# Ledger of designs, part 71: peptides against a protein of PDB entry 4QMF

Target 1, 175 residues: chain A of PDB entry 4QMF
Amino acid sequence: ESSFMTLFPKYRESYLKTIWNDVTRALDKHNIACVLDLVEGSMTVKTTRKTYDPAIILKARDLIKLLARSVPFPQAVKILQDDMACDVIKIGNFVTNKERFVKRRQRLVGPNGNTLKALELLTKCYILVQGNTVSAMGPFKGLKEVRRVVEDCMKNIHPIYHIKELMIKRELAKR

## One batch from the design tools (peptide; made by RFdiffusion4, then SolubleMPNN)

Design b2_p17_7_s1 (from b2_p17_7, 11 letters changed)
Fold by OpenDDE base, seed 3:
Structure b2_p17_7_s1 (fold): chain B 175 residues (1-175), chain A 17 residues (1-17)
Amino acid sequence: as target 1 above (175 residues)
Amino acid sequence: SLAEAAAARQKAEEGPL
């Protein structure tokens, strides 16, 4: 039997409590057991004797990881699909200066979220920029592109440069 | 303890939001 646990911040407790029955129902389809511990502030997923696919536990691990990082359940639950992967990119350690961090993080979002929306469309990923992390969900190729753009942005390479590159690559791939 | 659990949550790998 395999088991995975993740901790979640206190401000996420009310939301997780509200959606936990939906988490349970989604995992029950795969015979994965789950536990929400409000005292410890943890989510646990585990295989059972009835778990048919042992690999699904890794997706369940990723589900609770995404939920802990503020991804909404209707989006996070898509990780259980075979064609869906995820990445949680830590961005808080690239810059020590808070103002510089905020400015670089804001460049990922752009005016009215337009930069982020363009990146999502080009990579075919869902992307959530919040706090010290960027959560992404999508095809593996798209996730690699997202990680590159996000990390380079935190290294002071403006996302517009990569968006232009991705646009060109997309047009070449259509031929 | 609850205090230890709270501190552990804040030290999670992904860090706080």
Scores: peptide ipSAE 0.187, ipTM 0.812, DockQ to the pose 0.046
Fold by OpenDDE base, seed 1:
Structure b2_p17_7_s1 (fold): chain B 175 residues (1-175), chain A 17 residues (1-17)
Amino acid sequence: as target 1 above (175 residues)
Amino acid sequence: SLAEAAAARQKAEEGPL
């Protein structure tokens, strides 16, 4: 039997309680068991004797990881699809100064979320900035570009430079 | 232990935006 556990922040508890029946139903289709522990503040996924594809447990692991990082269930559950990949990028360790961290994180989002929306469109990814992480879902190529832009942003390279590069590449690919 | 579990949960706190 394979098992994976993920701890979640306390502020996520109420939401996870609300959607846990939907998580259970989604994983039951794959014969993956799941447990929400409110005392420990953990989510666990496990293979069962009826699990047909043992590789699906890795997608279930990714599901609970995404849910712990504030990704909504209707988006996070798409990770169970074969063509969908994800990444959870830690951004909290690039700078020690809190004000510098907040400023760099805000550059990634941009005014009214416009910078983030542009990056989502160009990479064909879903992207959620939450706390000390950026969660992304989409094609592997797009995820690689997202990670580069996010990490470079935390290294003080403004996302607009990468957005311009991605726009040029997209225009060239349409010809 | 319960203390270790509590410490692990605290380390998992990432905070909101």
Scores: peptide ipSAE 0.176, ipTM 0.807, DockQ to the pose 0.045
Fold by OpenDDE base, seed 2:
Structure b2_p17_7_s1 (fold): chain B 175 residues (1-175), chain A 17 residues (1-17)
Amino acid sequence: as target 1 above (175 residues)
Amino acid sequence: SLAEAAAARQKAEEGPL
């Protein structure tokens, strides 16, 4: 039997407790067991004797990883679909200066979230900027593009440059 | 140990800045 565990921040505890029955129900469809440990602050997923698809445990691992990084359950649960992939991009280690970090992270979002929304549309991904991570869900190609833009932004390459490039590439692909 | 678990959880404490 396979198992995976993830720790979650204390500020997620109340939310995770609220949605845990929905997590359980979603995973029960695949005969994956799950445990929320409020003392340790962990989520665990496990295969059972009744698990029929061995690969689904990896998606369950990704589910709890996304939930730990503030992705809402209605979005995170889509990871259980075969065509859906995810990435959790650590951004906190690119810059030591807090103000510079905040400024670069804010560039990913942009005015009124317009930069992030444009990136989501162009990559066909869901993207959540939270704390020291960016969580993304979508097609593998789109996830690669998101990771590039996110990491380059933290390296002081403005996201607008990549957005313009992605727009041009999209128009060329329609011809 | 409980201290190690607490430290690991603290490392996971990536709140909104």
Scores: peptide ipSAE 0.157, ipTM 0.789, DockQ to the pose 0.046
Fold by OpenDDE base, seed 5:
Structure b2_p17_7_s1 (fold): chain B 175 residues (1-175), chain A 17 residues (1-17)
Amino acid sequence: as target 1 above (175 residues)
Amino acid sequence: SLAEAAAARQKAEEGPL
């Protein structure tokens, strides 16, 4: 396929309108076309006859996916770099009880965001906990660790356990 | 239809902030 579409929540509409010219400019450098449809609430990216690298369309797909899940443009646009990967982890379906969901999601953030900050540093990833998803950007190895910690947290394994494990692994790698 | 598009958007929303 030469095109991809992503739907976005209504609450993102105002923000996406304000940054869409910047999205267009970033994708124009690669001759990727893009469309913001405010009626449908969709973003579309597509190759053109001038697209030199056809693989860049997959990164453009990931860009609109990240933007739909509340990642700010200055961070999301880094996905166009060759060394950057991303993951959008759905967390809303691990528990049926809303209070339990909120409590487990809050454990990922921790007091003053310290748990999340520690995880970002150890994995070399950017991580955004928002709504029913966790968005992550970084190296493939780091993303794999983030997904494990996030999913296990929703399965009632506290993130502090994995942080301790990652710290030990880091110290062992220095020897 | 607009109603179908709204329902699809709600399903894809992955919940509020």
Scores: peptide ipSAE 0.168, ipTM 0.798, DockQ to the pose 0.045

Design b2_p17_7_s2 (from b2_p17_7, 10 letters changed)
Fold by OpenDDE base, seed 1:
Structure b2_p17_7_s2 (fold): chain B 175 residues (1-175), chain A 17 residues (1-17)
Amino acid sequence: as target 1 above (175 residues)
Amino acid sequence: SLLQAALERALAEQGPL
């Protein structure tokens, strides 16, 4: 029997309570059991005797990880699909100065979220910038690109450089 | 332990943008 646990922030509790029946139903289709512990502030997923595909537990692990990082359930549950991967990128440790951190994080989003939307379209990923992490979901190739752009941004390489590069590559691929 | 879990949860705390 395999099991995984993830802790979640207090501010996420009310939302998780609201959607937990949906989480349970989604995981029941795969005979994966799940537990929401409001005292500890944790989510747990585990295989059962009826679990057919043992690899699905790893996707369930990723599901609760995404939920803990504020990804909404309708998006997070897509991780259970065969071709969907995810990444949670820690961005809070690249700079010690809070103002510099906020400034660089804002560059990822851009005016009206346009920079982030462009990156999502170019990489075919869902991307959520929240607090000290960036959560991404999509094809493996796209996730690698997202991580590069996000980490470089926190290292003071402006995302627009990578956006331009990705646009050129995309145009070349259409020819 | 419960104390360790509480500490880890505190470390996992993260505010909105």
Scores: peptide ipSAE 0.074, ipTM 0.678, DockQ to the pose 0.046
Fold by OpenDDE base, seed 2:
Structure b2_p17_7_s2 (fold): chain B 175 residues (1-175), chain A 17 residues (1-17)
Amino acid sequence: as target 1 above (175 residues)
Amino acid sequence: SLLQAALERALAEQGPL
């Protein structure tokens, strides 16, 4: 039997309590057990004797990881699908200056979230910028592109440059 | 330990945008 545990920040507690029955139901379909520990502030997933696919535990691990980073349940639960991958990109360690960090993170989002929306469309990924992490869900190729853009943004390479590049590549791929 | 877990949880604490 395999198990994985993730810690979650205190501000997620109320939400996680609200949706935990839905988490349990979703994982029960795969015979994965789960535990929400409000004292420790942790989520645990584990295989059972009835777990048929041993690989599903890794997806369950990813599910709780995404939930811990503020991804809503209706989106996060899609990670249980075979064709869906995810990435949690740590962005808080690229810049020590708080103002510079906020500015670069805001560049990733853009005015009215339009930059981020464009990136989502181009990569076919869901992307959530929250605190010191960026959570992404989608095809592996798209996730690689998202990570590149996100990390480069924190390194002071403006996302618009990459968006233009991705647009050109998309157009070329249609030919 | 519970103390270490609490510390690790604190490190996991990240606010909204």
Scores: peptide ipSAE 0.077, ipTM 0.683, DockQ to the pose 0.047
Fold by OpenDDE base, seed 4:
Parts: C-alpha cells; sequence; structure tokens
Structure b2_p17_7_s2 (fold): chain B 175 residues (1-175), chain A 17 residues (1-17)
C-alpha cells in the first residue's frame, strides 16, 4: 500500500473540516482512502486493495498538497483528472526583505488581479498566489511557463515582460 | 504532543497569507 501525508496550517482547519466529506467522496470513486487528522493537522491519502489505478494515489497526494496551500476544493479536485497537473512554487526564499517580497508577490497579482488573470489565460492554468507559495494547475507546458514567470518575478523580472512574450508566442502559433 | 503538532503545522504555513 502507498500513502502520502501533508501537514496543513491551523488557519485551514475550519475549511478542511467543511469540505472533507466531499474529499472523501471524490477519492472513494477511485478507491483511495483518506484521513483528516485535526490533532496533528494532517491529511493522509492511501491506496486500498480496491485501488485499480496505481497512479491515482499520486494525484491524491497532489490534491491534499493543493488543499493545504489554500486551493479551494472545487478547483483542487480537478487534479484527479488525467489531463490536469499541478505545481506548488515556493517563493518565500528568493528575497530576505519582507517589504521587497510583498511588493514582488503583488506584481504577480497586479492591479485588480489583471496580471494574474492574463497569466492564467496565456498559460491555460489556474494560479493562486498565497503566502509563500504559488499554486498552479494546468497542462505541463503551461505550468512550466508559470514557474518561470513566478520565479523570475521574485528575481525582480516584472511579469509584464513574460506576458508580452507569451502573447507574441500565442499570436505566432495562430498563424 | 499537541505542542509538537502545533509547531509542525506552523512550519507548514510557509509564511502569512
Amino acid sequence: as target 1 above (175 residues)
Amino acid sequence: SLLQAALERALAEQGPL
């Protein structure tokens, strides 16, 4: 049997409690067992004797990882689809100055979230900027692009540069 | 222990929201 466990921060507890029955139902369809431990503050997923697809446990692992990083369940559960991948990008260690970190992180979102929305559209990904991580869901190509933009942003390369690049690439691909 | 669990969860927060 294969199992994976992910810790979650205390502030996620109330939300996870409210959606855990939905998590259980979603994973039951794949015969994956799951446990929410409120004492430890962990989520666990496990294969069972009835698990047919051995690869689904990896998607279940990713599901709880996404949930731990504040991705809402209706979005996170899409990871169970075979055409969906995810990435959790750590951004907290690129800069030591808190103010600089906050400013660079805010650049990813932009005014009214427009920068983030543009990135989502161009990469065909869902993107959530939260805390010290950026969670992304989508095709591998898009995820690679998201990671590049996110990390470069933390390295003081403005996302607009990459947006322009992606727009050009998109236009070229249409021809 | 509960204290250890709390510490581990704090580490899992990876900074403020």
Scores: peptide ipSAE 0.080, ipTM 0.676, DockQ to the pose 0.051
Fold by OpenDDE base, seed 3:
Structure b2_p17_7_s2 (fold): chain B 175 residues (1-175), chain A 17 residues (1-17)
Amino acid sequence: as target 1 above (175 residues)
Amino acid sequence: SLLQAALERALAEQGPL
């Protein structure tokens, strides 16, 4: 049997308790067992003797990883689909200055979240910017683009540059 | 231990934007 565990921050506890029955039901369809440990603050997924697809455990691993990083269940559960991939991008180590970090992270979001929404549309990804990570879900090509934009933003390359490039590429693809 | 778990969980702590 294969198993994976992830820890979650305390502020996620109430939410995870609320949706855990839904997590269990979703994973039961694949004969994947799961455990929410409120004492340790962990989520665990594991294969069973009835697990048909051994690869689904990796998607279950990703599911709990996404949930731990504040992705809502209705979105996170889509990771169980064959055509859906995800990435959790660590952004906290690119700069030491807190104010600079906050400013660069804010650039990813933009005014009223418009920059982020543009990136989501262009990459066909779901993107959540929170704390020291950016969580993304979508096609592999889109995820690669998201990671590039996010990391470059933390390296002081404004996302608008990449947005412009992605827009041009999209227009070219329509021809 | 529970203490170790608490410390590791604290490291996993992520604040809002």
Scores: peptide ipSAE 0.081, ipTM 0.679, DockQ to the pose 0.050; fails the geometry check

Design b2_p17_7_s3 (from b2_p17_7, 8 letters changed)
Fold by OpenDDE base, seed 2:
Structure b2_p17_7_s3 (fold): chain B 175 residues (1-175), chain A 17 residues (1-17)
Amino acid sequence: as target 1 above (175 residues)
Amino acid sequence: SILEEEEERRKSEEGPL
């Protein structure tokens, strides 16, 4: 039997408590057990004797990872679908200077979120920038591009460069 | 800070039962 645990920030506690019945119901369909520990601040998912697909526990692991990083439940639960993958990209360790970190993270979002929206559309991913991480959900190829853009942004390569590149590639693929 | 808390809480445990 397999078990996975993820810690979550204190500021997520109220939300997670509110949606936990929905998490339980979603995982019950796959015979995966789950536990919310408000004292430790952890989420746990476990296989049961009735778990038919052993691979679903890995998706359940990913679900709690996404929830811990502020992804809303209606979006995060899509990870249980076979064709959906995710990535949680740590961005907090690329830059030591806080001001530089904030500036580079803001570049990912752009004015009115337009940069992020463009990246989502081009990669066919959902993307959430929160704290020291960027959470992404979508096809594996799209996730690879998201990680590249996000990490390069933290390395001072402006996302607009990659967005332009992706736009060109998309137009070429339509021919 | 929230950022520091997030780093400490960005942990997971993996293994068999």
Scores: peptide ipSAE 0.122, ipTM 0.729, DockQ to the pose 0.033
Fold by OpenDDE base, seed 3:
Structure b2_p17_7_s3 (fold): chain B 175 residues (1-175), chain A 17 residues (1-17)
Amino acid sequence: as target 1 above (175 residues)
Amino acid sequence: SILEEEEERRKSEEGPL
């Protein structure tokens, strides 16, 4: 039997408590057990004797990881689909200066979220910029592109450069 | 406080908001 645990910040406790029955129901379809520990502040997923596909536990692991990083349940639960992958990109360690970090993180979002929306459309990914992480969900190719753009942004390469490149690539792929 | 210490423990894994 396989199990995975993730810790979550205290500020997520109320939300996780409210949606945990939905998490349980979603995982029960795959015979994956789950536990929310409000004292420790952890989520655990486990295979059972009735788990048919042992690989689903890895998706369950990813589910709780996404939930811990503020991805809403209706989006996070899509990770259980076969065609859906995810990535949690740590961005907090690229820059020591807090102001510089905030400025670079804000560039990923852009004015009115337009930069982020463009990146989501071009990569066919869902992207959540939250705190010290960027969570992404989508096809593997799209996730690789997201990670590159996100990391380069933290390295002071403006996302607009990559967005332009992705737009050109998209137009070429339609021909 | 104990609550603050616990929050810092939880944040240590993936970092705070």
Scores: peptide ipSAE 0.126, ipTM 0.766, DockQ to the pose 0.053
Fold by OpenDDE base, seed 1:
Structure b2_p17_7_s3 (fold): chain B 175 residues (1-175), chain A 17 residues (1-17)
Amino acid sequence: as target 1 above (175 residues)
Amino acid sequence: SILEEEEERRKSEEGPL
């Protein structure tokens, strides 16, 4: 039997409690057991004797990790699909100054979320900026592009530069 | 539904994670 656990912040407790029946139903289709511990603030996923695909437990691990990072269930559950991958990018360690961190993180979002929306469209990824992490879901190629843009932004390279590059590449690929 | 409302939630949040 294989098992994985992740901790979640206190502010996610109420949400996770409300959607946990849906998590259970989604994982039951794959014969994966799950436990929500509200005292510890943890989620656990486990294989059972009826688990047929051994790889699905790794996707279940990723599901609970995404949920812990504020990804909504309707989006996070898509990780159980074979063609869907995810990445959780730590952004909190690139700069020591809190104000500089906040400013660089805000550049990823942009005015009214337009920078983030453009990056999502160009990479065919879902992207969520939360606290000290950026969660992304999509194709492997798109995820690699997202990670580059996110890390470079925290290194003081403005996302607009990469967005322009991605737009040009997309136009050239349509010809 | 609660699930639909959460799907429309903005993709930028403040927090410790």
Scores: peptide ipSAE 0.035, ipTM 0.638, DockQ to the pose 0.155
Fold by OpenDDE base, seed 5:
Structure b2_p17_7_s3 (fold): chain B 175 residues (1-175), chain A 17 residues (1-17)
Amino acid sequence: as target 1 above (175 residues)
Amino acid sequence: SILEEEEERRKSEEGPL
C-alpha cells in the first residue's frame, strides 16, 4: 500500500470541492483512491488492492501536486498519460526583495504573455506562472529547459536569451 | 488566529499565490 498527501492553500478550497468528483472518477479508472480533507486542507491518493499498475500512484501524486498549485483539472489530469511529466518549480526563495521578485516573475510572462507563449511552444510544455511557483507539464526534455529558464530568470538572466538559444537549436535540428 | 496559522502552514510547503 502506497499513499501520498499534499497540502493546498485555503484559496483553492472552493475550486477543489467543485472538481473533486472528476478527480475521483479519473483515478477510479486506475483503482486509485483519493480523499479531500477540507479541515486539514489536504489531498491524499492511495493504492488499493485492485491497483494493477503500481507506477500510476506516482502520477496520482503529481496530479494532486499540480492541483494544489492552481493548475486547472482539465490540464492537470493529463499527467495520468504515459508521455506526460510535470515539474513544480519554487521561485519564491531566489530573491528576498519583493519588488525584485515581482519584476523577475513578470519577465517570465512578458508583454501580453508572449515570453511565456514562446517558451511553451519551444519546449512543448504547458507552463503556469502563479505565486511562488511555476508549474510545468510536458516531455521530460522540455521540462529540463523550462526549469533552466525559470531559475535563471530568478537569477537575473533574462528569458529572451534562452528563447533565442532554443530557437537557434530548433532551426539547426530541422536541417 | 487559527486560520492564519493554518494558512501559514499550507504556504510553508509550496508558497502562496
Scores: peptide ipSAE 0.115, ipTM 0.757, DockQ to the pose 0.051

Design b2_p17_7_s4 (from b2_p17_7, 7 letters changed)
Fold by OpenDDE base, seed 5:
Structure b2_p17_7_s4 (fold): chain B 175 residues (1-175), chain A 17 residues (1-17)
Amino acid sequence: as target 1 above (175 residues)
Amino acid sequence: ELEEEEEERRRAEEGPL
């Protein structure tokens, strides 16, 4: 039997409590057990004797990881689909200066979220910038591109550079 | 405060399961 646990910040508690029945129902379809511990602030997923596909536990692990990082349930639950992958990119450790961190994180979003929207469209990913992480969901190729852009942004390479590159590549692929 | 808690939770999650 396999189990995975993920911690969540206190500010997520109320939301997670609200959607936990939906999490349980989604995982029950795969005979995966789950536990929400409000004292510890953790989510746990476990295989059961009735789990048919052993690989689904890894998807369940990813689900709780996404939920812990503020991804809404209707989006996060898509990780249970075979064609969907995810990545949680830690951005909090690239810079020590708080103001520099905030400025670089804001560059990922851009004015009115336009930078992030452009990146989502070009990579075919869902992307959520929250706190010290960027959560992404989509095809593996797209996720690789997202991680590169996000990490480079935190290394002071402006996202517009990569967006231009991705746009050029897209236009070349249409010909 | 919430940022510090998030960082603590993140660090704890990086440990072995």
Scores: peptide ipSAE 0.043, ipTM 0.696, DockQ to the pose 0.041; fails the geometry check
Fold by OpenDDE base, seed 2:
Structure b2_p17_7_s4 (fold): chain B 175 residues (1-175), chain A 17 residues (1-17)
Amino acid sequence: as target 1 above (175 residues)
Amino acid sequence: ELEEEEEERRRAEEGPL
């Protein structure tokens, strides 16, 4: 038997409480049990004796990790699909200066979220910037590019550089 | 891992971007 637990921030509690029946139903299809602990502020997933595929517990782990970081359930639940991967990129440790951190994080989003939308389109990923993390969902190749752009942004390499590079690579791959 | 998760929870309290 395998189990995984993830803590979530207090501001997420009301949402998680609201959608928990949907989480339970989605995991029941795979015979994965789940528990929401509002006192501890945790989500737990665990295999049962009826779990057919033991690897699905890792996807269930990823589901609760995504939910803890503000990914909405209709998007996060797609992680249970075989062709979907995710990454949770910790960005809070790259810069100690809070103002510099906020500025670099804002560069990743861009005006009206256009920089982030361009990155999502080019990588075929869903991307959510929340607090000290960036959550991404998509194909492994796309996730690798997202992590590079996100980390480089926190290292003061402007995302527009990578976006231009990805655009060029995409156009070249069509020929 | 648990300590890192606790720190992640605490840091996430800053709320939405």
Scores: peptide ipSAE 0.048, ipTM 0.700, DockQ to the pose 0.056; fails the geometry check
Fold by OpenDDE base, seed 1:
Structure b2_p17_7_s4 (fold): chain B 175 residues (1-175), chain A 17 residues (1-17)
Amino acid sequence: as target 1 above (175 residues)
Amino acid sequence: ELEEEEEERRRAEEGPL
């Protein structure tokens, strides 16, 4: 039997409690068991004797990881699909100065979220900037591009540079 | 927000992430 656990922030507790029956139902289709521990603040997924696909437990691990990082359930549950991958990019360790961190994180979002929306469209990914992480869901190629842009942004390379490059590459691929 | 960021950091550091 394989098991994975993730901790979640206290502010997610109320939301996770409200959607946990939906999580259980989604995982039951794959014979994956799950537990929400409100005292510890953890989510656990585990294989059962009826689990047929051994790879689905890794997707279940990724599901609870995404939920812990504020991804909404209707988006996070898509990770159970075979064509969907995810990445949780830690951004908190690139900059020690909090003000500099906040400024660089805000550059990823941009005015009215326009920078983030452009990056999502160009990479065909869902992207959520929350706290010390960026959660992304989509094709592996798109996820690699997202990680590069996110990490470079934390290294003081403005996302607009990469967006321009991705736009040019997209126009070249249409020909 | 500050307390949430510190709790998120602690739980991200303590978690198998």
Scores: peptide ipSAE 0.076, ipTM 0.733, DockQ to the pose 0.051; fails the geometry check
Fold by OpenDDE base, seed 3:
Structure b2_p17_7_s4 (fold): chain B 175 residues (1-175), chain A 17 residues (1-17)
Amino acid sequence: as target 1 above (175 residues)
Amino acid sequence: ELEEEEEERRRAEEGPL
């Protein structure tokens, strides 16, 4: 039997409590057990004797990881689909200066979220920028592109450069 | 693993949103 746990921030507790029955129902379809511990602030997923596909536990692990990083349940639950992958990109360690970190993180979002929206459309990914992580969901190729743009942004390469590159590549592929 | 998760939890609480 396999088990995975993840911790979540305190501000996420109320939301996770409200949706936990939906999490349980989604995982029950795969015979994966789950536990929400509000005292510890943890989520756990476990295989059972009735789990048919042992690999689904890895997707369940990814589900609770996404939920812990503020991805809403209707989006996060899509990770249980075979064609859906995810990535949680740690951005907090690229810059020691807090002000510089905030400015670079803000560049990923852009004015009115337009930079992030453009990146989502070009990569066919869902992207959530929160705290010290960027959570992404989508096709493997798109996730690779997202990680590159996010990490380069934290290294002071402006996302607009990559967006322009992705736009050009997309137009060339239509031809 | 647990220490990294605790630090991730703490860092997530310090962030906006």
Scores: peptide ipSAE 0.052, ipTM 0.731, DockQ to the pose 0.054

